# Peptides against a protein of PDB entry 7UQJ, part 72

Target 1, 160 residues: chain A of PDB entry 7UQJ
Amino acid sequence: PELYQNFNITPPRGVLFHGPPGTGKTLMARALAASCSSDERKITFFMRKGADILSKWVGEAERQLRLLFEEAKKHQPSIIFFDEIDGLAPVRSSKQEQIHASIVSTLLALMDGMDNRGQVIVIGATNRPDAVDPALRRPGRFDREFYFPLPDVKARFKIL

## One batch from the design tools (peptide; made by RFdiffusion4, then SolubleMPNN)

Design b1_p12_8_s1 (from b1_p12_8, 7 letters changed)
Fold by OpenDDE base, seed 5:
Structure b1_p12_8_s1 (fold): chain B 160 residues (1-160), chain C 160 residues (1-160), chain D 160 residues (1-160), chain A 12 residues (1-12)
Amino acid sequence: as target 1 above (160 residues)
Amino acid sequence: as target 1 above (160 residues)
Amino acid sequence: as target 1 above (160 residues)
Amino acid sequence: VEYYPPLTRVLP
């Protein structure tokens, strides 16, 4: 809050980090958490993988998402980092499409239910921004997007 | 050349990057590929995810691994980066344990079959080094391990 | 050795990593040290902060730099990483300008005194390449420079 | 000299 208050910047509810794999999206999210943490005020960093939400939390994915947001609110200021958020995308079966729709619907509801007074930032990281449900990319959700370019090879050629 | 010549360092066949998630393992692998590429001699960077080997390549995982190593040899010097190599670990079913054993056996054979004359480096990245098959961590495979520590919070506070 | 032998890469005496904060400069230096280490031949990684050279080593900064380079030579192959090397820059007092000039002069002499036969690489990291003394950026010192690009600055300002 | 512990744990 204070860091974002001092900037007169309304903290985004959600931020999408997108770009090729290994561009430092996850590192940046941790870096932001670390840089925003003071000795007096540590930011709690919650990390989940999109694929783990589907595979590890089978049948409880919605409940686990709710618990994650509650825990993040309890430990505010906090960052919820969804790595590989495109991994919420359905695999090739209609039954998985229904599970996806349910999980995405729950995530939408949780992001919409975040009152502006919460010191909770949600960061989604993806290698495939087009595979992220457009509903997640609407205002009040992942409304801010950041492209992580590949480290330009040309700059490093001066080492060699 | 001279620094690495003077090291008498047999280039590892395999390198395991391990450490907490978002410590930049994937970024580092890409960065090594970029830093080792010259304008005259680009390193070909192959990236695969451990979980994708199991899920996307169902029934073809062995063939796809063989093709990957052949392509890496064809495009040498090359780096094969296995992100989340612990994702080769079996899921909770005995049938998946058999598939895992087959895939890991194929990867072992491919790493053992790399003649020391090949300009192919294999990098595995994991958040769980203990979840990586011990057979992959033997000499001639992933015989070198690198711990990626969490970026210390204290160092970054002075950058802001 | 062979991969780096084949690149005919004269190891730089000094490498400047520059770019905005949190672009992974420190992470890259550590991972280069790690990747160059073998089981048979570990690279010794020395890390110092530019600001710590001025603040912690008041009156001994020159001696501590000499000792650092001697220790790096003793434990060769080695990397000396100066994080925030722009932090050697004087603060607003004439007395600090004299201390800066002395420390920078000592660092210049130490870098110039590195015979090509030493397996010591010096990496400087800065967020402000223009704040690094131009004398340090001359051939035989930090003669190779690497830009660590941000993902577009406009993106970060929306997170902050 | 804070020797950052060598990040290379050579597991024996």
Scores: peptide ipSAE 0.000, ipTM 0.357, DockQ to the pose 0.051
Fold by OpenDDE base, seed 1:
Structure b1_p12_8_s1 (fold): chain B 160 residues (1-160), chain C 160 residues (1-160), chain D 160 residues (1-160), chain A 12 residues (1-12)
Amino acid sequence: as target 1 above (160 residues)
Amino acid sequence: as target 1 above (160 residues)
Amino acid sequence: as target 1 above (160 residues)
Amino acid sequence: VEYYPPLTRVLP
């Protein structure tokens, strides 16, 4: 939070964590949720996997997304973390994937409907940013992208 | 490999990383791979997702596992990391999951067939350790388990 | 950055990542640097090891620290990451460690001299927070500390 | 080792 004040950066509604598998995207999102909460101020952290929403909630994925955003709004300050968001909002390859298109449309509408004054941050994580629908990567949605590089081999040794 | 030599620890055949999603299991496995590799001694890191082996290699998953272990043996010292290993080796719920039972049996045989003198470490990661077949959690397989707790919340957001 | 505005959190000058070896401190610092940089706004990430500054720059460590902070200020927004900061800023055990005391004094002065409006974040990482001079852990310096827990010892030791 | 208690209410 401090970083954005100091950097005079307008807070994004959504943040896309992207990079190779196991670069710590989910760990970072949890770490973020962790560090913004004090004893005085707890943050509510919602986590969903993109593919789980599609597979477990076939036909109700839109409703589940709406409920998630409503719950996040109710429990402000909150973070919604979508792990593997490319599984939820794949690039529109065929006109026949009506279900995916509908879920993407719902997610877009939910992100667009977030009042910028709300204390809800949406974090999406993906190993394949190019597999995420470009509509989600527009201003007012996941308008900030965070590349999690493979830590250079020289650099990882410093952690042990 | 170096870690085990330096500590006079017999390298485990398999290590199970378990804990809530986004606790850094995959990140730790990669960090370990990087940390055991010096300029003089590079470690080869093989990564597979459990569900990907089932979904992408329907009918050949056993062969793909064998090839993976052969490649890992050829590129010693090496780490095989199975992310979401519960997707590869689910608890035997029904006799009808013959495919899963066969893949589990193959993985068991491959882990049992690893010579303890080999510089191949197998790391499995799961969010649901109880969903992993107990046969994989026996001595000589994933005989070491690592709980990745949720990082304590207060500490991590102050940095972002 | 958003999170701090929305959460009314005053930005720290310095953040101390502490915790056992291999808990991902350096990885987190890199992930944060990556995460704060967009295509429109790149963050410059400076990384130094505490012991390297002492060992490689004997007699010039103070000058190297000053140059590092000047470069970080020139390349705002920036992150300075000190890995193994306990090697740079050990607890003052004896009056005879004049060199360490001088380096610590210089680092204190540099952190105190950071305008809170500057877009420079200092991250220190250590495996031994109690080995870091308490003067660095005061308000306006490393006034935020982040514990990177060992995943439960029973769990992590099985991987090692 | 001060374990700061997990303050994030992770709602499933």
Scores: peptide ipSAE 0.000, ipTM 0.369, DockQ to the pose 0.078; fails the geometry check
Fold by OpenDDE base, seed 3:
Structure b1_p12_8_s1 (fold): chain B 160 residues (1-160), chain C 160 residues (1-160), chain D 160 residues (1-160), chain A 12 residues (1-12)
Amino acid sequence: as target 1 above (160 residues)
Amino acid sequence: as target 1 above (160 residues)
Amino acid sequence: as target 1 above (160 residues)
Amino acid sequence: VEYYPPLTRVLP
């Protein structure tokens, strides 16, 4: 409850940070986690890279997701941040479907299984919201999307 | 073409972002990717860490590089961002030469094989441009170099 | 000596950057590395993630730490940046003590073995200074701590 | 399999 109030949002099960890479999605997800922490109420932040879940945990990715959500639930209030979530949950239309489909299915089930009274926020960061399975972007999952705009063109011209 | 115009640069095959770590090379590479994206034209961003290509893809690094460039070409307009590219393409003079030499050779061939009419930009970020194989820094490869200066001494004094 | 003067600090063996995730610890550690680099004196930056040392180098983590410090010493002036150092050196009280204890012991020995006349700075970044083994936070190790505050609430309200 | 990416606790 209070964790979600600190985000100034109705309690989403998940928030999708999308926008061009290095617009500070990870920085902001992390900064939000900090802004919601007080001396009295420390928020536990879990970070996983989508591509790391697939590549490092080949054959265990589903179990690792379950354990992640259990650990986040145990350490409430918590944020689970999936960086590059399109690497974890690519759109089903790509031919490597079977392994990805089971991981996406597991993530869907875990997000659906979150009690809305829990103090677990899931933040997914992607550069490509269209590359994230639409099933993850439905209400009760990543149902809020925040676009990270570019630093102003003026910032670009200072470096180029 | 248009992607390169959005960078205000003649179409380089590659851009080397160099400068001290966390000067925002990744942030800027990513911010540039975003500034070049419009609602009508979304840029696909691929990120790889040089050290991850060597460590995670031991024995497959060459194949993974080929697949990365093929995927980037398929999803044009695209940016391939190699973070810590000195981890992928160390200077040939270091004794672990054989494995590194083949990966560097593959990357050279892939960069040379890019059609200049393609909408694929390769950005390498390094903290050490002198640790990147000079062959990668030649014209038609990482032929533009951008130095990322520190945030002003004033920003340092606010934190120290 | 001069490298430490560029940090406006008495030569610490290590600096702990702590604060909420994505407050720019990595960005700042890296920016500091850059501020200390001139055209005449390039600083070599080494980045490792604490969790990656444990997960990728299972059975070799101690050797990899030794090699890292040797390489940093060879490439002076240098910065070794441990991102998420709480992943490398968790508080001893967690039941998986044996593997962690040896890695922490090795890191302690390496930090203690640094000649104060050397131009090697070790920066650890953590979201949880309380999760870092207190032995690492003692004088002659990570003896300076810098808190990274949140971006102002105004920055949050621009994105939420 | 221990989840060694440590619980990055966001400190206030």
Scores: peptide ipSAE 0.013, ipTM 0.229, DockQ to the pose 0.078; fails the geometry check

Design b1_p12_8_s1 (from b1_p12_8, 7 letters changed)
Fold by OpenDDE base, seed 4:
Structure b1_p12_8_s1 (fold): chain B 160 residues (1-160), chain C 160 residues (1-160), chain D 160 residues (1-160), chain A 12 residues (1-12)
Amino acid sequence: as target 1 above (160 residues)
Amino acid sequence: as target 1 above (160 residues)
Amino acid sequence: as target 1 above (160 residues)
Amino acid sequence: VEYYPPLTRVLP
């Protein structure tokens, strides 16, 4: 939270963490949540996996997303972390494409419906930014992307 | 690997990293790989996701596991990191249970077939240690478990 | 940077990341730097190791710290990450204590000399917060601390 | 001064 105020930057509603697996995207999101929470100011950290949204909530995924955003709004300041948000990307079946399109559409609407003054930050983590629906990567949604490079083993080695 | 040699400790064949999602299991595995590699001694880091083993390699998962272990053995010292090894755990369908049982059986055999003198360490990360087949958690396999607690949000909060 | 604006929190001049080794402090700092940089707004990330400040810069450490802060100020918005800032802590020799005291004094003066409106954030990472000079942990310096708990120390110790 | 090149490519 504080790091962005110093820069007079309007904080993104959505931040996309992308990069190779195990570059610390999930850890970063948790540690951001932890770093932004104090005893006086608890940030409520919500975490969902993209694959769980599709698999566990078949037919209720949209409702679960709505409930998640409502709960995040009730417990603001909040971080919603979507781990593996590319896991909302379908396996190519026509029925799954429709379900995916509806879930993504619901997520788009929920992100668009967040007030710019809302204390809810959405972080999406993906290993495949190109597998994330381009509509999610537009301004007002995941409008900021953060590449988590593999720590160049040499760069980590030069630090060891 | 070098850390265990220096202490004359037989390195575990398998280490299970378990704990809530985003506790840094994947990061730790990569950081271990990076910390155990030197300019003189490159550790080859192999990473697979449990879910990818089931979904991408339907009918070839066993062969891909064998190839992975052979490649790790060729490039030793090596770390094989199975991210979300619980993702080898099926959703309850009889056909998926059989496929899972065969894949797990292959993994068991590959872990059992690693010579004690092998410079191959297997790290499994899971959010659900109880969803990991108990056969994987036996001596000679994932015989060491590491709990990655949620940073007690309070404990991180007390430092803020 | 943006995450702090949303919460109307005055960003700390200095943040101390503390916790056992391999808890992701360095990764967090890098990923914070990554997460705070955009194509429009590059954050310059400076990294130094505490041990390198003492060992590589014997007799020039103070000058190198001054140059580092000047360069960070020139390239603001900037993050200065001191990895292993406890590595500025001497091994108990009278000569090293004096050198350390001078280096720490220089760092204190540089942190105190940063304008509250400066776009320079200092992140210190340590495995030993109690080995960090208490003067660095005062308001206006590393006034915020972040605990990176080990995933249960017993777990990592059972591998060691 | 190891100038780590800005690791941050914001991919558009």
Scores: peptide ipSAE 0.000, ipTM 0.292, DockQ to the pose 0.054; fails the geometry check

Design b1_p12_8_s2 (from b1_p12_8, 6 letters changed)
Fold by OpenDDE base, seed 4:
Structure b1_p12_8_s2 (fold): chain B 160 residues (1-160), chain C 160 residues (1-160), chain D 160 residues (1-160), chain A 12 residues (1-12)
Amino acid sequence: as target 1 above (160 residues)
Amino acid sequence: as target 1 above (160 residues)
Amino acid sequence: as target 1 above (160 residues)
Amino acid sequence: REYYPPLERVLP
């Protein structure tokens, strides 16, 4: 939030962090949450794993998503971080189409329903951006994508 | 490796990174691999998710662990990073006891079988250190534990 | 660098990481270097300790800083990480004023001399942001500050 | 519900 405010940029509703596993996506999301919080302005950080919402809340995933967004709105400024969002919103072509379709549709609706005035940022992290439903990657949703490349082991730390 | 050599400390066979999700455990493991890798001495970084080994290799998880350790030994100096090791080695009291017990036993044996002279470090990362089998947290296995607490909200946004 | 380019944001010349000892400042700097380096685009990571530049290079610290910035520019995109920059650039009120003043002046000039087109980011880390010369914390230098508050103190000590 | 209060920035 404050980062975008400092740049006079309208905060995206959603930011997609993508890149190989262990490139610091989740860490960056938490630290992003961590730098916008001051003593006066505490940012509430909500974290969910995509697969956990599906697995722990079978048949309630839509409700849990709604509750998450409502709670984030209630505790604004807030960051909702979906770790492994490809697990929550897989591409529709997967054989478990119906259950995933309702969850994706709910997430789309929740992201679309975020007023631009809302101090809620959604961060999705994935190792597989191509496994995320393209509908989530559209303007007004996860409209910004951050690639987290591998630390090239070849980054010569010339510790001179 | 070199860090431990510089301190005359025998490198632990295993290091447990524990702390809330997205505290950069995986990123640290990669950064350690990168920091210890030079042009002359490349460290091979092996990464596995605990849950992925169980889910993708049902009935072959033990074999996959053995192959991983053999390959790490073949490509030494190496780091084996188990992300979400609590998913691989849950506490024995969970109802799926038998399948997990064999995998834990295999991992224990593999860690015990690493000679102190081997340039293979195992890093386990978990959000739930209490969910990791205590047998893995004993001397000669994951005998060093690193807590990775939450990055404060003030810290990360100002990198952007 | 790439993160800023992807956002059409002019990369800050300098980022100050501040927070208690053992809060991951050094790690984040390495992780950022790592996260911005791909196979196609290697970021060169230069690391120096502030106190080491003063202690190892008495009378040559200015030259070493110049060489560091020249080398970083030559190997752009680059990150220069000054760990414990308060050791390099203490507040002028400390009795060792003259030697520190020239080094600070050199660092200021080097940061001021970085063209906005240069793909060189400077990251300073300190446990004592108030011990860093305020001149370094101005726009066009370390204009972004990241607070790294305490882990639960138990976390970091075992990484060593 | 993992509600984290304002996260303190501990990078690993």
Scores: peptide ipSAE 0.051, ipTM 0.394, DockQ to the pose 0.073; fails the geometry check
Fold by OpenDDE base, seed 5:
Formats: structure tokens, C-alpha cells, sequence
Structure b1_p12_8_s2 (fold): chain B 160 residues (1-160), chain C 160 residues (1-160), chain D 160 residues (1-160), chain A 12 residues (1-12)
């Protein structure tokens, strides 16, 4: 949050990290949380996985998302990191599609309901940006995207 | 190990990990130490910070470096990881420059004095490769360099 | 390649990366694949998620695992990375437990069936090592474990 | 619908 204050930039509500698997998206989100934290101003880092939202929170996913956003707001400045946000995307079954649509709708509403004044940043990570619901990629939601390229594998090869 | 056995490559004495903060340099060094370790053949991982060498070891830094290399040789196979090796670089005071020059000279001598037969690998990590003494980046020392790219810095700048 | 050569270490067939979420387990696995590959000797990196094995491969998970190991053997040297291998653990339903037990049994058999001469390394990543089936953590399977500690956020602040 | 994720060969 201090980092954002100095830039007079409206903190993006949502940031999408996309790129090949293991490009450090999760590491970066943690590194951001770490780098934005200070001894005086700790950033609370909340992590959830898209697949866990679907599987562990069956029937309570919407409630758990609400609680997550409430906790994040309570512990601001905070980062909510959704690892594998594409895992909110259904495997192509109609019933899973409905559950997914409900969860995504809840996430949309929660992101829209964040006050611009709140020091809560949402980071979504995906290996498949095209599998992320386009509604999540709109202004006021995940309106900023970061490509995580594969570390040039060739450059690492010569050295070890 | 099998993957490496087919490359009849002389092990680098020193490897420099460089790249922006939080790119996983330290994590990589630990995980390399880990991945190279077995139940039968544990790799001893020695970690030091450049700044700690200057501050905690004031007047004994050279001795502590020698002891570190001796311990690493005794416990081979081993990895010596210097996190923030650029922190051996002085803050711009002539007296600190002299102390730094002495410490760097000691490190150079220790790296040069490693027998090619020793299973001691030195990993230096820096966010500022240009702040690392060029003498350390020569053959037989940190002669291999790994760039840890930021995940798209430009995107980070637009968000932060 | 060089790091492991000096270590006459039989490559572990299986390596378990465990530690808190976003400690760079996946990044490390890719970085290992990268570091072990060369222009002459490319390492093929296969990635699967534990949850995807259960959800995307419903009814074909065992077949897809077999195909994965066959492809890995065909494209050796290779790394099979199971991200969230604890996601092979059932959600608490008896039917899912049976499916899980079948998938785990298949994975066990595939890991046991790897010739020691094969240049296939299996890396499992988990945030919950205790949620990984103990049978997978036995010799000849994931017989080597690597803890990925949280980067001490305070230590990162002193570094940045 | 069985989604067979394509073998993402991340060929280096």
C-alpha cells in the first residue's frame, strides 16, 4: 500500500498473473506481499486456490469468499491471492458450470463491492488466461494483466 | 544426477544468481542444495549474507570466510550460498572500501584455492550484478551467471 | 548438469517438494528442468496437478498416468512434476476415496516400475506433506523430501 | 465431458 500511495495510482483492485506453469506467479505474489510489507506496515497475504474453492468449499464457497474478503478488509493492507483462478472454471459439466457460475458471480460482486479506498489487492494467477471468465478481466476487477514468460530455458542451460 | 552425469562438464566453482529482488534466487539456491542432497549423500548448505559478513564479522570477516570454506570442504559435498553478495560492496566510505577490498580479496583467494576435486559449489546471489566486484565474475570464481528475470517488470510498474 | 555429476548420486526417482504455499516449489521444478537441460540434451518437462488428475481425468486417470509415464520415458531425460500431489488425496467421500486409492495405486505402480536406468525424475509438490499418502513417501518413490520454508518476510526487508 | 488436457509439453 505504501508503494501504491507514492505513485498516485489508483491501486488496481485486481491483477491477473498469467503465463506458463512454474514461471513464478505465486512466488511473485508472495514477493509483492513481502516487498510491500514493512516492519511498520505488514501486508496480510491471503491465499486460496481456485480448485480448493470448488472442492473444499462445496456449498459454502460463496460464504467462504465473502469471509475472505471481509478478513482481507479487516486486515488491510492485504493481498488476496487466487492461485489457479482458472480452477474456478468448471470442468465441462452443466452442474459444475452452475456452481462455477455462482462462485464467479460472487467473486465479481466482491471485487465490484471493494471500495476504491480499501487497501485490498486481489491477485489472480493462471496458466490459462483464456480460461478465466472474461467478466473477471474487466475494469474494476482483474483489469491489469502480467505475463510471466518462461525463464529462457536456454539461458539457464549454459550455466549448470 | 543422471541428467547431469551425461554432461562431462567441469563443475563451476562459482555461480552468480542475479536478478531483481524476490525472483527466487535464494529459494533456488536452497532448492538446488536440497535437490542435490540424497539420503546417502547429504549436501551441506552453508548460507551467509553479504551484509552480515561486513557487520557481524567486523574484524573477523576474513577468518570467518576461511572457516566457512574449511567447513564446506570438510562437509563436502557442500554449497556455500552468499545471499546479497553485493552487500559485500561498501556503502561509499573509504574505510569500508578498504574492509570490503580485504574481504573480497579473501573470497577471491578462497575461490581460487578450491581444488577442482572439491565438491564445494559457491553460489552468490545479487540484485545488482554490476555492484559485484568484476574480479569475482572471472573464470574459476563466479564464472557462470544466472539471470532471474522479474516477472514482467513493466506490468509491475503499471500496477504498483 | 555439472552440480550432480560430481555427486555420484543415484538420481532419486521421486522428489517431494513440500512447504508453505507459494514458496516456489513449482518454479523450482521448472528451474531444475531448465538447469538440467542443454542445447544438446533437452529435458522434457511434464506437469500435472493432483486435482486435475482427479477431476479432469475422471474414469481415465489411471490411463492418463500410464500415458504420462510412457511419454516421459519416450522423451527421456524427463521430469514429471506433480503440482499439488496432495490433491490426489480424496475429498471425504467413500466413492472419491476409492477413485483416489485407485489413482494412488497406479502412481505407486508406475513409480515402482521405473527402471533405475531411466532418466525420468518425478517431482511432487505439496503444501501438506502429511496429506500425501505415506506409501508415496517410501524408498523408490518420493524417497527424498525438500522443505521450502517461507521466505522470512523480515529477512527480505533487510535485503531489499 | 472428459476434458483431456492436452499434454502441455513445455518443451524448453
Amino acid sequence: as target 1 above (160 residues)
Amino acid sequence: as target 1 above (160 residues)
Amino acid sequence: as target 1 above (160 residues)
Amino acid sequence: REYYPPLERVLP
Scores: peptide ipSAE 0.006, ipTM 0.254, DockQ to the pose 0.104
Fold by OpenDDE base, seed 2:
Order: C-alpha cells, then sequence, then structure tokens
Structure b1_p12_8_s2 (fold): chain B 160 residues (1-160), chain C 160 residues (1-160), chain D 160 residues (1-160), chain A 12 residues (1-12)
C-alpha cells in the first residue's frame, strides 16, 4: 500500500524505465528505493543486469530468477531492478533465442505469479524499449513506462 | 608523503568507500586520483572489479592480484581501486567459498606486505560493507571508511 | 552535413573521447546524440563496450562489428559509440593478442570503408589514449580527440 | 563454469 502510495501509482507489478543510457534510470530506481524507505520501513533493493542473467547464469538463469523473486517476497517491501532488461531479448542466433525465450518466459511467469498483495515492485530499465519483449509490456507486468530524456546539453554542461 | 598529505590523512594502506550503489564511489576514487596528480607527479590509477577478479581470473586471480600490486609499486605514486570489493566475499557454496577464501587471503597478504613507505593507496568500494570480510577492515588494511550517502532526493532531481 | 554542422566540426569519421574514467565521456557521447536529434531527425545511437566485443563476441567479434556498421548505415543519421575502446587493445597473452589484432584490423577496415557521405559518426571513449592502437588515431579514423578533464574536486562534490 | 553472482542486497 504505502510503497505504491508514495509512487502515486495504482500498484503496477512492473515499471519500465526507458531512455538513452546514462539518463539516470538506475540512479532513479535507487533514488525511488531510498525515498520510499523510511527508518520504520526499509525497502530491500535487488539489482540485476539483463546481460548478467544470460552470461553469468548460463543454465541456471531461470532458477536464479525464481530465487530472486522469492527473496524479494521474503524481504518485502522490496524493489527488483533489472538494468539493461533488453539484454534478455533474443539475440539472433537460434540456440541463444531458445535460451532467451525460456528466460523471458520464466520472468513473465514470475511477474504473473506475484500476488497483488505483495509489496514487490519490479523496475526494468532499458535503452531500447522496442527491444523489450512486448509480452513484458502488457498489463500486470511492465504496464507503466517512464521516459528518461537526456538532460539538455545545457544541463549536462552544468554538471560537467 | 604528498599523496597522503593531500588526503589530510595518516597514511592508510587502504580506504573503504561504502554506500548505496550509484552514490559516486568510483567517481570519487577517480576524482581523488586526478586531484592528487599534478603535471610533475602523475598518479597511476589501477581499477579492478571484485566480480571480475573471480569470474575473469578463474584459477589465476591470486597471481593477477600479485601482479597488480607489483605494477602499482613499480608505478608509484599509484592508486589501486577495487570496485565492488564485496564481490570477493565468499558465496555460500563450499567450493566457491574455498576459492574466495584463497583470493581474500592473498589480498590480505598483499596489503600486509606493503611497506609503509610505498606511495600506493588501495581503495575498496562496496555497497555492502558488512559483506566485506572483517579481516579486510582491520588496521593496516581498509582501516578508514568513507560513507557515501545517497544524495538527497532534492540533490538527485537537480542532477536529472 | 547538419550532424557535423551541429558539432562545428569538419566531418571526422571518428572522434576519440579520452580522459580519466568517470569524466563523463559516455555521458557526453549520449548528450551529443540527443542534442543532434530533433523530432524531424532522430539519431540512432549504437553503444558497445570494447571489453564486450572481446568477451561476449568470442569468435564472432568481427562479424558483429560488420553488422553494427551496416545497421548504423541503415539507420543514418547514427552514432556508434565504443565505450572503453582501449579494451580492444592487445592483452599480453600471445593468443589473445592475435584475436585483438584481428578485431582492431576489422574496425580499421570498417572505418576506412565508410563513405564520406554517410551520416555515421563513430565515437570511441578511452581512459588510456596511449593504449589505443595508433592506427585508429590516424586521419579518417579517430582523427579528432576530446580530452575530458576531471571536474575539479569542488565540481564533483557539487554533483555528489 | 557457471558464475552465480551473489544476490546483491542493497539494504538502504
Amino acid sequence: as target 1 above (160 residues)
Amino acid sequence: as target 1 above (160 residues)
Amino acid sequence: as target 1 above (160 residues)
Amino acid sequence: REYYPPLERVLP
């Protein structure tokens, strides 16, 4: 309830942050986690990279995703942040496509299997929203999208 | 001498930067390296990731650590920056624990083996100081700790 | 034409961003891409890491580079950004040196093969310009260099 | 060899 109240958002199971890389998607996800954590209600933040799910978890990516969601549920209120979630998208090789399709299917099932009462938010960040499987962008999954524009060159020259 | 004078710090062999990810630990380590490098005294900056030490240097991680410290000593004044140093912490599998314990033991020995006269600073960055082996946090190792708070939500909205 | 007019730069085939890590090279490359994209002329931004070209594309790195350049040409105006381009530099093992030399040779050939009429800019970012193969720094390749100084410690403390 | 990165708990 309160985690979603602080977002002023009817509880999406997932939020997609999209925009050019280095626009602060990961920074925002962490800022949201920090801003929603009060001393009385610490939010547990879990971070994964899409490319790491494929490359580091070869053969056990599905199991690691299941464990991640179970741990997030155990430590609610929690945020699961997938950085570079488009890194789970099928790479154009037939054998890798099948592995990717299986991992994406597992992620879909895990997002669908979240009880609406769970204080678990899933944030996906991507530089290429069109490279994210459309099935992930459906209602009850990543059904809210936040665009991260590049700060104007003038704003970035003020930061540099 | 001057490297430590610029830090206004009694020469720690190691400094631990800890705080939430994206708080600028790596940015600060690099800023320190550059601020301490004058035209006359270029500081050599060495960067490694804890996870890369385990995953990329499988079976040679200890040798690569030894080579890193020797190269840093050869190019003094120098900074060795370990990003995600908690990535060297034992993961709860018995066989990986033994490999991690060996790598951590090698890092401890290398930090202990630094002559107090060397212009080599070791900076470790972590998001989880409690996941860093307590042996690394002892005097003569990472005996100074700098907390990197999340910039206040207001400060982050100024950067976005 | 206009892409290069917005840069106030006679069209280099490539631009080298060099400077200490975390000086905003990647940030600048992305800011440039966004600033040059108007609603009427969207710039397609392609990003790759030098280390990923070697580690993720083992045995197919050359093919993936060719595909990247073809895709960039197809989606012109476009920017290809190579982060950590020094990661394509030979690592001190004889077998890796040969693979790296082949990949660098392919990149050279792709940059040389770009018709001067293509609205494709290649940006390479490195922390070690001296670790970039001198052949990449020749006219018609990365023939313009931008130094990214570390923002003064005071400027970074304003960003933190 | 399958490298299982540890679950990064970022406790705030």
Scores: peptide ipSAE 0.016, ipTM 0.301, DockQ to the pose 0.106; fails the geometry check

Design b1_p12_8_s2 (from b1_p12_8, 6 letters changed)
Fold by OpenDDE base, seed 3:
Structure b1_p12_8_s2 (fold): chain B 160 residues (1-160), chain C 160 residues (1-160), chain D 160 residues (1-160), chain A 12 residues (1-12)
Amino acid sequence: as target 1 above (160 residues)
Amino acid sequence: as target 1 above (160 residues)
Amino acid sequence: as target 1 above (160 residues)
Amino acid sequence: REYYPPLERVLP
């Protein structure tokens, strides 16, 4: 939030962190939350895994997403971090289409329903941005992407 | 240490971790310390912030540095991690030059005074390697540098 | 590796990275791999998720673990990183005990079967070290643990 | 039992 305000940038509603596994996406999301929280302005950090929301909450995933966004709205300013968001909203594959479609539709509606004046940022992390439903990558949703490259292996060996 | 021996590399007295904030420099220093600690041989990890040594120890920073290096030497094998080392040893700017110059000179002397057979590694972390006094970046001091790239800088500027 | 050899430390066969989610455990493991690979000596980094090995390879998890360790041994020096290792080897709970017990037993045997002269390091990452089977935390296995604390919020604000 | 890490409210 503070970083966005300082740059006169409209805070993205959604940010996609993508890149190889272990490039620090989750660390960065926490770092951003921690870096935007002042003594006067505490940012609440919500973390969920995409695969966990599907596997634990079979039949309640939509309700759990709604509750998550309501809780995030109640605790503004807040960050909702979806780790492995490709597990929540995989590109629609045939055999489990209805459950995934409903969860994706709920997530889309929740992201679209965030008033622009709300201080809720959604961060999705994935190893595979192409495995994330393209509907999530549209303006007003995960409209900004961050590539997390592998730290250059060559630079690291010269130090140790 | 193992990596240095396998490569017939003189173990650097100092390693500079540099790169944008939140790239995992501090985390890396800790992980190195833990990775090198066995049940039989615990590496002692000393962490100090450059700004904290200046701000908390006004007039005693030199003594605190000496004590830190003595303690690290006493608890070999050890790692001294300076987070935000640019806060300890800023490039000499005019009006506070004497205090900074004395602290830098003390740090230089302490790094130079480490016997190459000593099992004390100094890791400095900075967001601004160019803000670190070039004297610290010379052979026998922070002679190895590690760039921690931002996970795609271009994406970060669009988010923040 | 380098830090261990210089200290005449028997390289741990296994290191457990534990701490709250998003503390950079996975980033650190990659960073260690990258920090140990020279131009002449490339460290091969193998990454697996605990939950993926269980969910994707139901009935083949043991074979996949064997293949992983054989491949890591073939590509020495190597790091095997198990992200979410608590997903592979949960503390033996009654009802799914047999599959988990066999996978844990295979992992234990593979870690024990690593010749101490082998250049294979196993890194496990978990948010819950207490959810990892205690047999994995014994000497010769994940005998070293690294706590990844939440990055101090105050420290991060000064960096960003 | 699928272990969901508790919502670590990292309250600053």
Scores: peptide ipSAE 0.006, ipTM 0.268, DockQ to the pose 0.088; fails the geometry check

